# Peptides against a protein of PDB entry 3J47, part 4

Target 1, 121 residues: chain A of PDB entry 3J47
Amino acid sequence: IRLTNQLKSLKGLQSKLKDVVEYLDKVINKELPINHTILGKLQDVFNLLPNLGTPDDDEIDVENHDRINISNNLQKALTVKTNDELMVIYISNLVRSIIAFDDLIENKIQNKKIQEQRVKD

## One batch from the design tools (peptide; made by RFdiffusion4, then SolubleMPNN)

Design b2_p19_7_s4 (from b2_p19_7, 12 letters changed)
Fold by OpenDDE base, seed 3:
Parts: structure tokens; C-alpha cells; sequence
Structure b2_p19_7_s4 (fold): chain B 121 residues (1-121), chain A 19 residues (1-19)
């Protein structure tokens, strides 16, 4: 029972991974528009993968070295892109915070000026 | 004041290019 359920779950994961590859091929071929939400979720999956490019020092099969380098370059490219997207969001939030702080200072200066005028009348 | 307003405007223009 337990082993049969694990095999069924693994077959389900393999089918889902095939669907993702087929989707990416359609996007590369310009048959479908790029969906940034799907791409972001795919980046999250790759960031959760163990570093496929630290072979434990005990399994350097020379035929895997090119696949490992390609996997590392892909993971690095996805991590850089995710970092750039997060940096844009961070800068936008920082700018909004500075604007809101400037508006608060100006409102306090104006309120103080109005209060000083009311004390002179 | 003028330097802060200039910095604020440069930051708004940066936000507009990033969004």
C-alpha cells in the first residue's frame, strides 16, 4: 500500500513536469504569450531545488559535467532575474515611502503656520 | 527644500521607469 501510493505520486509529478516542459516549448516557439506569473512560480520551484551543480565530490561522472554546468547556469540566470524583479519592487516601495514622508512633513509645516497665524489674530 | 524636491522628482521618474 505505502509503496504503491509513492509510485502513484511520483508518476503524477512526472506527468506535471512534462506539461510544464510542453508549456515552455510553446512559449519559446511564440505559440503562447509569456505569462510572468507562471514564470515566477517556475523560478520559485528552481530556487527550491537542491543545487544540482554541487555533485557531492563522490559522483563526478564526466558525462554529467556538461549537464551540471547547464543546470547551474540556468539556476543562476533564474536567481539573477528574481533578484532584479525583487529590487524593482523594493525601489518602488522605498520611493512611495519617501513621497508619503515628504507629504507628511509639508502637512506639518502648513498646520504649524496656520496655528501661528491664529495666535496672532 | 529645493534639493529634497529635486531628489523626490528624480525618484518619482525612476519609479515610473521601473513600473
Amino acid sequence: as target 1 above (121 residues)
Amino acid sequence: LDLLNKLLEELKELEKKLL
Scores: peptide ipSAE 0.027, ipTM 0.636, DockQ to the pose 0.017
Fold by OpenDDE base, seed 2:
Structure b2_p19_7_s4 (fold): chain B 121 residues (1-121), chain A 19 residues (1-19)
Amino acid sequence: as target 1 above (121 residues)
Amino acid sequence: LDLLNKLLEELKELEKKLL
Protein backbone atom coordinates (compact mmCIF):
# COMPACT_ATOMS: atom_id res chain seq x y z
CA ILE B 1 0.00 0.00 0.00
CA ARG B 2 2.63 2.70 0.98
CA LEU B 3 4.99 1.80 -1.93
CA THR B 4 2.06 1.77 -4.42
CA ASN B 5 1.03 5.28 -3.26
CA GLN B 6 4.63 6.56 -3.68
CA LEU B 7 4.76 5.07 -7.20
CA LYS B 8 1.39 6.70 -8.03
CA SER B 9 2.68 10.08 -6.75
CA LEU B 10 5.89 9.72 -8.82
CA LYS B 11 3.82 8.90 -11.96
CA GLY B 12 1.72 12.01 -11.25
CA LEU B 13 4.90 14.13 -10.97
CA GLN B 14 6.20 12.64 -14.25
CA SER B 15 2.92 13.57 -16.00
CA LYS B 16 3.15 17.18 -14.67
CA LEU B 17 6.79 17.41 -15.79
CA LYS B 18 5.73 16.26 -19.29
CA ASP B 19 3.02 18.99 -19.37
CA VAL B 20 5.71 21.59 -18.45
CA VAL B 21 7.98 20.34 -21.28
CA GLU B 22 5.09 20.51 -23.77
CA TYR B 23 4.37 24.08 -22.56
CA LEU B 24 8.03 25.10 -23.00
CA ASP B 25 8.12 23.58 -26.52
CA LYS B 26 5.02 25.64 -27.46
CA VAL B 27 6.68 28.81 -26.08
CA ILE B 28 9.93 28.07 -28.01
CA ASN B 29 7.88 27.47 -31.20
CA LYS B 30 6.05 30.83 -30.57
CA GLU B 31 2.67 29.01 -30.39
CA LEU B 32 2.13 30.61 -26.95
CA PRO B 33 3.22 34.03 -25.61
CA ILE B 34 6.03 34.08 -23.05
CA ASN B 35 4.55 34.16 -19.55
CA HIS B 36 7.17 35.72 -17.25
CA THR B 37 5.38 34.39 -14.12
CA ILE B 38 5.60 30.78 -15.37
CA LEU B 39 9.26 31.27 -16.38
CA GLY B 40 10.04 32.74 -12.93
CA LYS B 41 8.45 29.68 -11.25
CA LEU B 42 10.46 27.36 -13.52
CA GLN B 43 13.65 29.25 -12.56
CA ASP B 44 12.71 28.78 -8.87
CA VAL B 45 12.32 25.01 -9.50
CA PHE B 46 15.75 24.84 -11.20
CA ASN B 47 17.36 26.83 -8.34
CA LEU B 48 15.89 24.29 -5.85
CA LEU B 49 17.31 21.32 -7.81
CA PRO B 50 20.53 19.95 -6.27
CA ASN B 51 23.51 20.56 -8.57
CA LEU B 52 22.84 17.63 -10.95
CA GLY B 53 26.43 18.17 -12.18
CA THR B 54 28.43 17.37 -9.02
CA PRO B 55 29.06 13.66 -9.51
CA ASP B 56 29.99 12.13 -6.21
CA ASP B 57 33.47 11.03 -7.34
CA ASP B 58 32.77 7.28 -7.96
CA GLU B 59 30.72 6.79 -11.24
CA ILE B 60 31.76 8.93 -14.23
CA ASP B 61 29.74 6.98 -16.78
CA VAL B 62 30.88 8.71 -20.02
CA GLU B 63 27.29 8.57 -21.44
CA ASN B 64 25.91 10.70 -18.54
CA HIS B 65 28.64 13.37 -18.98
CA ASP B 66 26.78 15.12 -21.84
CA ARG B 67 23.51 15.27 -19.81
CA ILE B 68 25.37 16.58 -16.73
CA ASN B 69 27.15 19.26 -18.83
CA ILE B 70 23.83 20.31 -20.42
CA SER B 71 22.21 20.52 -16.94
CA ASN B 72 25.10 22.65 -15.56
CA ASN B 73 25.12 24.92 -18.63
CA LEU B 74 21.32 25.33 -18.36
CA GLN B 75 21.53 26.14 -14.62
CA LYS B 76 24.35 28.65 -15.29
CA ALA B 77 22.39 30.26 -18.17
CA LEU B 78 19.25 30.55 -15.97
CA THR B 79 21.33 32.06 -13.11
CA VAL B 80 22.93 34.65 -15.47
CA LYS B 81 19.52 35.57 -16.93
CA THR B 82 18.01 35.91 -13.43
CA ASN B 83 20.93 38.11 -12.29
CA ASP B 84 20.55 40.36 -15.38
CA GLU B 85 16.77 40.71 -14.81
CA LEU B 86 17.33 41.51 -11.10
CA MET B 87 20.05 44.05 -12.01
CA VAL B 88 17.67 45.85 -14.43
CA ILE B 89 14.94 45.94 -11.72
CA TYR B 90 17.47 47.23 -9.16
CA ILE B 91 18.73 50.02 -11.46
CA SER B 92 15.15 51.05 -12.38
CA ASN B 93 14.28 51.21 -8.65
CA LEU B 94 17.44 53.26 -7.95
CA VAL B 95 16.63 55.69 -10.81
CA ARG B 96 13.01 56.08 -9.56
CA SER B 97 14.29 56.77 -6.02
CA ILE B 98 16.71 59.45 -7.30
CA ILE B 99 13.95 61.09 -9.42
CA ALA B 100 11.68 61.18 -6.35
CA PHE B 101 14.54 62.75 -4.34
CA ASP B 102 15.16 65.39 -7.06
CA ASP B 103 11.42 66.25 -7.14
CA LEU B 104 11.50 66.59 -3.32
CA ILE B 105 14.48 69.01 -3.52
CA GLU B 106 12.79 71.07 -6.26
CA ASN B 107 9.54 71.22 -4.24
CA LYS B 108 11.52 72.43 -1.17
CA ILE B 109 13.25 75.14 -3.27
CA GLN B 110 9.90 76.32 -4.71
CA ASN B 111 8.29 76.39 -1.25
CA LYS B 112 11.24 78.47 0.06
CA LYS B 113 10.88 80.97 -2.85
CA ILE B 114 7.12 81.30 -2.17
CA GLN B 115 7.81 82.02 1.55
CA GLU B 116 10.49 84.62 0.67
CA GLN B 117 8.01 86.37 -1.68
CA ARG B 118 5.28 86.42 1.03
CA VAL B 119 7.73 88.06 3.51
CA LYS B 120 8.54 90.86 0.97
CA ASP B 121 4.93 91.66 0.29
CA LEU A 1 21.27 70.53 -7.97
CA ASP A 2 23.59 70.44 -11.03
CA LEU A 3 25.50 67.37 -9.75
CA LEU A 4 22.23 65.57 -8.92
CA ASN A 5 20.75 66.39 -12.36
CA LYS A 6 23.96 65.07 -13.99
CA LEU A 7 23.81 61.84 -11.95
CA LEU A 8 20.11 61.47 -12.82
CA GLU A 9 20.85 61.89 -16.54
CA GLU A 10 23.74 59.37 -16.42
CA LEU A 11 21.47 56.82 -14.67
CA LYS A 12 18.64 57.38 -17.20
CA GLU A 13 21.10 56.77 -20.03
CA LEU A 14 22.34 53.61 -18.26
CA GLU A 15 18.71 52.39 -17.89
CA LYS A 16 18.12 53.00 -21.65
CA LYS A 17 21.23 50.90 -22.48
CA LEU A 18 20.06 47.98 -20.30
CA LEU A 19 16.48 47.95 -21.65
Scores: peptide ipSAE 0.028, ipTM 0.644, DockQ to the pose 0.017
Fold by OpenDDE base, seed 1:
Structure b2_p19_7_s4 (fold): chain B 121 residues (1-121), chain A 19 residues (1-19)
Amino acid sequence: as target 1 above (121 residues)
Amino acid sequence: LDLLNKLLEELKELEKKLL
């Protein structure tokens, strides 16, 4: 019973991973629009994956070394891409905040000038 | 005023390139 449930859960995970791959292929082929919320959640999943590329030093098959390097390069590439996307969003929010602050300063200056005119009349 | 308007325009153009 316990082993059968673990195998069922693993098969369920494998099916979900296949559905994610099929979704990504459709997005790459421009059959579906890029959904940033799905990509962000996918990036979170990859960032939570244990480093598939720490060889615990005990099974050197030469075929595992190439897969390990690919997995590490993919995780690094996703982390760099996420950092660049977050930097663009951060700069855009900073720019909007500076613009809103400038508009606030100008509005205060104009209000002060209007009050100074009303006190002279 | 003129310097602030210039900075504001540069910031808006930067925002437009980032979005």
Scores: peptide ipSAE 0.025, ipTM 0.627, DockQ to the pose 0.017
Fold by OpenDDE base, seed 5:
Structure b2_p19_7_s4 (fold): chain B 121 residues (1-121), chain A 19 residues (1-19)
Amino acid sequence: as target 1 above (121 residues)
Amino acid sequence: LDLLNKLLEELKELEKKLL
């Protein structure tokens, strides 16, 4: 019973990971637009992943230490790059929101002028 | 109004450069 439940949970995780890979492939191929909410959740997952470059703490080979440092530097560089990409998307969305707010104000001013003209006629 | 329209045009041009 316990082992069967663990195997079922692991198969569920594997299916979810496959769905994420398929989504990323569609985004890379420009079949789907980049979704920042999904990207942010993927970043959270990558930040919570244990260092996938640490062999168990019992074999300190000098080659593993250099691989660990390269993996940590790559993970840090990917985190910084993803934060910069999210910042650019955030600024673009902020600009779009300001433009949409101004268009709303202009539409309200025009509607008020049309109403004032109709009351004078 | 004219100053706001200029600021909006600058923001639209910045958006085009960021995308």
Scores: peptide ipSAE 0.022, ipTM 0.604, DockQ to the pose 0.017

## One batch from the design tools (peptide; made by RFdiffusion4, then SolubleMPNN)

Design b2_p20_5_s1
Fold by OpenDDE base, seed 3:
Structure b2_p20_5_s1 (fold): chain B 121 residues (1-121), chain A 20 residues (1-20)
Amino acid sequence: as target 1 above (121 residues)
Amino acid sequence: EKKKLIEEMKKVVEQMQKLL
């Protein structure tokens, strides 16, 4: 009973991975638009994978070298995307800070004009 | 860039399918 349930769960996971490949192919072929929410969830899954790019230095099988290269290429592609997202956040925070400084300068100019009027009356 | 990310994601999923 336990072993049959584990095999059923594994077959269910294999089917879901097939559906993900078919989805990614449709996005690559431009048959579907890029969905940022789906790509974000797939990135969360890949961040939970064991780091395939660090072989423990003791078993370089030919299958491990191809997995290491794929993992390193994925990590590089994830890093580029993260840098672009962080750049947009950084620019948005700079613009917000500039607006807040402009409002502070205008408030100081208005307060100075009010004080100069009170000294003339 | 986004296309390259999706292509590398596809390769990782295909490798996971070969492990199962």
Scores: peptide ipSAE 0.076, ipTM 0.658, DockQ to the pose 0.265
Fold by OpenDDE base, seed 1:
Structure b2_p20_5_s1 (fold): chain B 121 residues (1-121), chain A 20 residues (1-20)
Amino acid sequence: as target 1 above (121 residues)
Amino acid sequence: EKKKLIEEMKKVVEQMQKLL
């Protein structure tokens, strides 16, 4: 009974991973639009995975080298995406700060003109 | 870039499937 339930749960996980691969293929093929919420949730899952790229220093298996390379390539792809997202946020905040500063300067200039008029009357 | 990320995510999921 316990072993059959574990095998059923494992088969259920394998089916869900298949559905994720099929979804990613449809997005790569442009059959589906990029959903940022789904990609964000997949990124959260990958950030919770153990780093597949720590060789415990005791088995030089060629299979571990391929795992390390895939993990490093994913981490590099995540880092590039994060840097571009942070750059867009930074630029957006900079532009907002410049606009707010220009509005403050204009308001100060207008207030000075109003005071100079009141001193001449 | 986004395409490359999705392709690498796919490879990791395919590797997880081979471990099950």
Scores: peptide ipSAE 0.085, ipTM 0.674, DockQ to the pose 0.262
Fold by OpenDDE base, seed 5:
Structure b2_p20_5_s1 (fold): chain B 121 residues (1-121), chain A 20 residues (1-20)
Amino acid sequence: as target 1 above (121 residues)
Amino acid sequence: EKKKLIEEMKKVVEQMQKLL
């Protein structure tokens, strides 16, 4: 009973991973539009994967070398995307701060003009 | 960039499938 339920759960996970590959293929082939919510959830899953990109210097098996290269390429691709996303957020916050500072300068100039008029009357 | 990320995501999911 317990082993049969574990095997059923594992087969259910395998089916879901198949559906994800088929989805990613359709997105790569431009048959489906990029869904940012799906890609975000996939990134959360990939951030929970063990770092395969540091072989402890004692087990470079040739089968591990392809897995290490794939993990390193994914980590590099995730890092580039994260850096670009953080850069867009940084620029957006900088632009908002510049606008708010410009509005403050304009308000100070207007208030100074109003005070100079009140001293001449 | 986004295409490269999706291609690398696909490869990792395909490797996970080979482990199950």
Scores: peptide ipSAE 0.085, ipTM 0.665, DockQ to the pose 0.262
Fold by OpenDDE base, seed 4:
Structure b2_p20_5_s1 (fold): chain B 121 residues (1-121), chain A 20 residues (1-20)
Amino acid sequence: as target 1 above (121 residues)
Amino acid sequence: EKKKLIEEMKKVVEQMQKLL
């Protein structure tokens, strides 16, 4: 009973990983549009995964080198995307700050005009 | 850039699938 439930859970995880690969293939082949919300959630999952390129220092064998290279390439690709997203957020915050400063300048001009009227009466 | 990210994500998921 316990072993059969573990095997069923593992097969269920394997099926879900297959569905993710098939989804990513359809996006690569332009059969599906890029969904930024799905890609963001997948990125969050990959950021929560233990580094697949750090075997704890006790298993030296040749399969680890390809995994390390794949993990490093993913981390580099995630870093580039994160830098571009941070740049867009930074520019958006600058534009919002400029608008808020323009509104503040207009409010100061109006307040100065009201004060100059009160000094003439 | 986004295509390269998706291709690297695919390779990681395929490697995880080989571990199961």
Scores: peptide ipSAE 0.085, ipTM 0.667, DockQ to the pose 0.264

## One batch from the design tools (peptide; made by RFdiffusion4, then SolubleMPNN)

Design b2_p23_3_s3
Fold by OpenDDE base, seed 2:
Structure b2_p23_3_s3 (fold): chain B 121 residues (1-121), chain A 23 residues (1-23)
Amino acid sequence: as target 1 above (121 residues)
Amino acid sequence: SLITEMQKIIEKLKKLIEELEKQ
C-alpha cells in the first residue's frame, strides 16, 4: 500500500515534469513567448534540488584502522540519514513548486488557445 | 472530468508530502 502510493505519486510528478518539458519545447519552437516569471519559477525549482554532494566526499579515508572505520561508518551513516531526511524535505518542496508551476503553465496554454480561437472567429 | 481527476491526484500528492514531512 505505502509503496504503491509512492509509485503513484512519482507517476504524478513524472507527468508534471513532462508538462514542463512540453512547455519548454513550445518556447524553443517560438510557439509560446518567453515568460520570465515561468523561467524564474523553474530556476527556483532547480535551486530546491538537494545538492547531491560531489562523489569525492565518499573517497575520504579507505585506509584507516578498524576503530576509525567504525566511527567514520557511524558518521557516514548519520550523514546519509541526514541527507535522506533533507532529500525528503527538498523533494517535498520541489513537488509543491512543480505543482504551482504546472498550474501556471496550464493556465498560459489555455489562455493562448482561447486567444487563437477568438482571432479565427 | 479530467481536470477533477488531476485535482484529486494533486491533493493526494500534497497529503503524502505532508505525511512524509511529519516523519
Scores: peptide ipSAE 0.022, ipTM 0.487, DockQ to the pose 0.022
Fold by OpenDDE base, seed 5:
Parts: C-alpha cells; sequence; structure tokens
Structure b2_p23_3_s3 (fold): chain B 121 residues (1-121), chain A 23 residues (1-23)
C-alpha cells in the first residue's frame, strides 16, 4: 500500500515534470515568452533538489557487501530508507511547486490559444 | 526505472534553465 501510493505520487510528479519540460521547450523555441516568476519557481525547485546520488553511489555500496556482516546491511537499509524518505519528502515539495507552476503554464497556454483564435477571426 | 526517468527529466530541466539564463 505505501509503496503503491509512493509510486502513484512519483508517476504524478513525472507527468508534471514532463509538462514543465514541454513548457521550457516552448519558451526556448520562442513559442512562449519567458516568465521570470516561473523561472524563479524553477530555481527554487532546483535549490531544494537533494544530491540525487549518482548511480555510482548506489553501486559502490553493493560491491563492499562481502566483508562486514549484519551492521552494513542495517546501515545500508537505513541509508536507503532515509534516502527514500528524503526523496519522498522532496518529491512531495517538488510536486507542490510544480502543481502551482503547471496551473500557470496551463493558464498561459490557454490564453495564447484564445489570443491566436481572436486574431484569426 | 521510474527514478532513472525522473533523473533524465531533471537533467533536461537543468539544461533548459541554463539555456534560458543565457537569453
Amino acid sequence: as target 1 above (121 residues)
Amino acid sequence: SLITEMQKIIEKLKKLIEELEKQ
């Protein structure tokens, strides 16, 4: 149940992150104007990013496994659990920031479409 | 994995922000 809810929340975050990417692509392509409020919120999001350990940090912990029984498994399990818990907290805050951002993006995309329709009429 | 896909999205976002800061 908890893992399924975390996975669902992560999928929701992934969808919203894709929306943010699509917005930034449109801004880079000059399809939308740069919004400094949006950019500031993105910077806030990135400043909150924990060092997502390189995939190497997770692999280095697997190769040292052969020499110190029980204590390392608990510490690794605690580190993984702590990383997962911190990741969930981080993702939750990131999602909240991205939701607020997505609402701004949707409003801007809709407003642009309405303006383009009014110019054709 | 979902984490790998999120990392790819984050890296793409970082690059896009860097490009926006250069404009």
Scores: peptide ipSAE 0.020, ipTM 0.511, DockQ to the pose 0.061
Fold by OpenDDE base, seed 1:
Structure b2_p23_3_s3 (fold): chain B 121 residues (1-121), chain A 23 residues (1-23)
Amino acid sequence: as target 1 above (121 residues)
Amino acid sequence: SLITEMQKIIEKLKKLIEELEKQ
């Protein structure tokens, strides 16, 4: 039961990360304006994600050190040998951050649709 | 709607988090 729920949560996380990519593509394609609040939350999400292979050790701001420690701990917690309780805590925090991000994306998309409808009426 | 389905997924995830935190 516990592992199945963790795997389900991870699949949900993956789906939300896809939504993030789709949002970024829309911003890059100028379909959506840049939202600094969304970008800030995106940064928070990335700081919670395990650093998948960026060896850029060189920009150690002190605030980044605590976040890097959290990210490294998440990466460790995602390893098969790590305490399941730590994994749950890190995944829960990551999912909360992604949910908050997704809510901001959805609000922005809705506001744009409302504005586009008002211009057509 | 897609929005409604996303909201359902979010609520399920929140519930799962709460259940995991109770363990």
Scores: peptide ipSAE 0.019, ipTM 0.510, DockQ to the pose 0.023
Fold by OpenDDE base, seed 4:
Structure b2_p23_3_s3 (fold): chain B 121 residues (1-121), chain A 23 residues (1-23)
Amino acid sequence: as target 1 above (121 residues)
Amino acid sequence: SLITEMQKIIEKLKKLIEELEKQ
């Protein structure tokens, strides 16, 4: 039961991440204007990534190092079987942040699809 | 760009989620 609920939540997260990717592709392709509210919420999602930075890397490339470290730290948090609690906390926070903007993303994508269809008709 | 970097991170997250679902 608990594991099944975790898997269901994970599938829901996967679907929402797909919507985020579709939005980002449309913004990159200049099909949608940049929405600063969506980008700000995406930044909040990335800031919630566990800071598993080893304390010993004194190298000053803080901004690029933080993002690479964020991705590596997430990968570490998801691959380490011994820290299931931190993984669950992280995923729960990530899901909560994604849910907060998913409706806005879907509305933007749908509005664009409707306009594209009206131009083809 | 920031958008391109965010997209790369999201793709990594998707792959990790898919691997967790196989487990």
Scores: peptide ipSAE 0.021, ipTM 0.522, DockQ to the pose 0.306

Design b2_p23_4_s1
Fold by OpenDDE base, seed 5:
Structure b2_p23_4_s1 (fold): chain B 121 residues (1-121), chain A 23 residues (1-23)
Amino acid sequence: as target 1 above (121 residues)
Amino acid sequence: EKEELIKKMQEVIEKLKELVEQL
C-alpha cells in the first residue's frame, strides 16, 4: 500500500515535469509569450534546487543571504547523508513549487483555448 | 538574457526528470 502510493505520486510528478518541459519548449520556440508569474514560480523551483555542480554560473545575485544559507544547508543535507528530515523538507518544498507551477501552466493553456474559441465565434 | 535563462531552466528540469525516473 505505501509503496504503491509513492509510485503513483512519483508518476504524477513525472507527468507534471513533462508538462513543464513542453511549456518551456513552446516559450523557447516563441509559440507562447513569457508569463512573468510562471517564470517567477519556475525561479522559486530553481532557488530550491541544490546547486548541481555546474561551476561556470558565477551570477547568483547576492541579494538573498538567507536564501543562500537555506540552499547551502539543503545542498549540504543532500550531499552529506546527515539529515533525512531536512531532505524531506526540501523535497516537500520542491514538490509544492512544481505543483504550483503546473497549475499556472494548465490555467494558461485553458485561457489560450478559450480565447481561440472566442475568435472562431 | 531571458532566452538563455529559459534554456538553463529547461536543462535543470530535464535533469530533475531524470532524477525522478531513477527513484
Scores: peptide ipSAE 0.021, ipTM 0.530, DockQ to the pose 0.277
Fold by OpenDDE base, seed 3:
Structure b2_p23_4_s1 (fold): chain B 121 residues (1-121), chain A 23 residues (1-23)
Amino acid sequence: as target 1 above (121 residues)
Amino acid sequence: EKEELIKKMQEVIEKLKELVEQL
């Protein structure tokens, strides 16, 4: 029962990530204008992802010491079975950022539909 | 149970990463 509920929650998260992808494709294809608030929330998602990059890009941007520590601690929490509490905190923040991004995408799609209707009337 | 959840979360993270590398 617990595993089935976790799998259902993860499928829901995968659906929201797919909606994010479809939005980014529409922005690239110029079907939707760029929204800086959506872009800022996307950046918040990426800053909460573990840096799974190869260690070979020496862009030591000396201003992100706290973000590097968060990314390293998240990676450590995902790899080290002993830090379940820290893993839950970072996952909860990541999921919150993805939900907030999805809500902004939906609001933008709705606003575009309302504007297109007003031009037809 | 936890190992399967972690594995599937890693798969979602890798799919998100692959998509960002395509942008």
Scores: peptide ipSAE 0.019, ipTM 0.514, DockQ to the pose 0.069
Fold by OpenDDE base, seed 2:
Structure b2_p23_4_s1 (fold): chain B 121 residues (1-121), chain A 23 residues (1-23)
Amino acid sequence: as target 1 above (121 residues)
Amino acid sequence: EKEELIKKMQEVIEKLKELVEQL
């Protein structure tokens, strides 16, 4: 039940992410006008994503031919960092779910032992 | 500027989608 609800929630998130991509595609293709309110809400979502690293750790060097490589390295660093942070959150939630499942198993075993003892007395 | 921001946002959302598919 709990795992099925987590998988349903992840599928619901995947569907919403797909809807956002399809919206952005329509805006890029000029099929829809740029809605500043939607763009602002998407920016708020990106600001709630765990720090897309500030460019303040490692290397101020060299003007004006690498803006594409720096943008790609920043996007790659941002996606690697976002991946690692999402994986840490996922693992933490998985571990918490395993512990809560173990506690449930132990509680069921104890309750069964108590019932078997009450039938013998 | 705004179109480039939208493209960058799309790339981040596509990667988030890929991560959610791997989970």
Scores: peptide ipSAE 0.024, ipTM 0.532, DockQ to the pose 0.323
Fold by OpenDDE base, seed 1:
Structure b2_p23_4_s1 (fold): chain B 121 residues (1-121), chain A 23 residues (1-23)
Amino acid sequence: as target 1 above (121 residues)
Amino acid sequence: EKEELIKKMQEVIEKLKELVEQL
């Protein structure tokens, strides 16, 4: 039961991350206009992410020693199978931030599909 | 500038998906 709920929550997170990628692809491809509200919510997600090793060691002066320590402990928890509690807290906060804009992403994708259908009919 | 930020954001989200798939 507990493991099945964790796997269900993880699959839910994976689905929402896929919706974010699909949105970003559509914005890059100019299929959707840049939405500053969605980008602001993505920035809130990135401010909760550990530095996931972008290999470019040039340019983020992140002023906040407390966020850096939490981020480094979470990065270490993601790389080391021994800190499940910090991973659960991290994933819970990340999921909460992603839920806050996922409905907005999906609504924008759906509205575009509806407009494209109405132009073909 | 904004388009490059969006590409960097996408790369981080893909890395996060890969990490979530490994759990």
Scores: peptide ipSAE 0.039, ipTM 0.602, DockQ to the pose 0.291

Design b2_p23_4_s3
Fold by OpenDDE base, seed 4:
Structure b2_p23_4_s3 (fold): chain B 121 residues (1-121), chain A 23 residues (1-23)
Amino acid sequence: as target 1 above (121 residues)
Amino acid sequence: EKKKLIEEMQKVIEELEKLVKEL
């Protein structure tokens, strides 16, 4: 049950990220007008992004010495726990921002379709 | 300027979509 719900939530997030890409394509192609509220919410998402572009900080020093095993295990456990907790808070805020953004995209696509129908009638 | 920013934002969202597919 828990794992199936996590996979369902992750698939839902993937679908929403795709809808965001498709929206940005339509804006780039001038098919949709630039919405400053939507762009501001995306900027909030990006400002929350940890630097996903450095796989190279796994070079926190595998090379210095066997002598602080209890303080480093507590500090590493606190840093890992704080990093995991910050990552969970971050992902939760990111997901909320993406959901709110997807709802705004859908509302704008629907409103555009309604306006295009009213101009054809 | 705004178009370039949107293109950069799109790349980061595509990278996030890829990472979410790998999880």
Scores: peptide ipSAE 0.025, ipTM 0.601, DockQ to the pose 0.252
Fold by OpenDDE base, seed 5:
Structure b2_p23_4_s3 (fold): chain B 121 residues (1-121), chain A 23 residues (1-23)
Amino acid sequence: as target 1 above (121 residues)
Amino acid sequence: EKKKLIEEMQKVIEELEKLVKEL
């Protein structure tokens, strides 16, 4: 019972992260205008992430080193066995920020659909 | 600047999605 609920919550988080990637892709492709409220709450998510080491090296292949450092710092934040309470607070704030994102992304997609319908009528 | 920041943010969210899938 407890494990099934954790797996369901994790699948829900995965779906919300996918919706964020799809939103960012549409913004990069100029299909959606940059929403500063959405971008600001993403910055709040990233500010909660343990410092993905500042690239203070102006000559290392930016595509492979950043992914390894991101994965290692997130994996290190998840594997630092020395304060389970701070980790629970961090995850709780991260999840709260991601939920508040999903609602903003969905509201922005719905508002675009409503505008596209009003231009066809 | 803002486009580069959004591209960097996308890479981090994709890595978070991958990690959540591996758990």
Scores: peptide ipSAE 0.022, ipTM 0.553, DockQ to the pose 0.284
Fold by OpenDDE base, seed 3:
Structure b2_p23_4_s3 (fold): chain B 121 residues (1-121), chain A 23 residues (1-23)
Amino acid sequence: as target 1 above (121 residues)
Amino acid sequence: EKKKLIEEMQKVIEELEKLVKEL
């Protein structure tokens, strides 16, 4: 029972993270306008992240090194056994911010569909 | 600037999605 509820909660978090990625793709592709409230909530998520290496100014090839440094710093921050309590608090705040963000995404997508339907009628 | 910020935000969310999938 407890393990099944943890797996269900984790799958729910994964679905919401996917919805956030899909929203960011639509904003990058100019399919959706930038929403300052959504970006502010996402900034609150990033301010809780341990410094995911902004490249300190040493020139070499911007596409593969940043992902490896983000993954290694986040994986290191999540695997460092001395910070498990702060990690649980951090993940809990991140999950809360992602839920609030997902509700804003869904509301924006629904409002766009309603406007597109009103222009066809 | 805002576009670069959104692209960095996306990379971090993709890495979080990967870690949540590995748990």
Scores: peptide ipSAE 0.022, ipTM 0.559, DockQ to the pose 0.277
Fold by OpenDDE base, seed 2:
Structure b2_p23_4_s3 (fold): chain B 121 residues (1-121), chain A 23 residues (1-23)
Amino acid sequence: as target 1 above (121 residues)
Amino acid sequence: EKKKLIEEMQKVIEELEKLVKEL
C-alpha cells in the first residue's frame, strides 16, 4: 500500500514534468505565445532547486558534469534576464526623474512670469 | 535571450524527468 502510493505519486510527478516539456516545446516552436506568468512560476521552481553547480566534495560522477553545465547555463540565462529587467527598471526611474525635472523647470518658469506680472501692476 | 532561457529551462526539466525515472 505505501510503496504503491509512492509509485503513483512519482508517476504523477513524471506526467506533470512531461506536460511542462510539451508546453516549453510548443513555446520554442512558436505554436504558443510566451506566457510570462507561466515562465515566472517555472523560475520560482528553479530557484527552489538545490544548486546543481556546487559540488560539495566527493562524487564526481560523469552524470554530475552534465547537471553542473545545465545549472551554470540556466544561472547565466537567469542572470541575463535579471540584468535586462533591472535595466528596464533603471530606464523607467531615469525617465521619471527627467519628467520630474522638466516639471520643476516649468514650475520655476511659471513662478518667474507671475512675479514679473506682479511687479508691473 | 528569452528563447535561450526557455531552452535552458527545458534541459533542466528533461534532467528532472530523467532523475524521476531512475527513482
Scores: peptide ipSAE 0.023, ipTM 0.518, DockQ to the pose 0.271

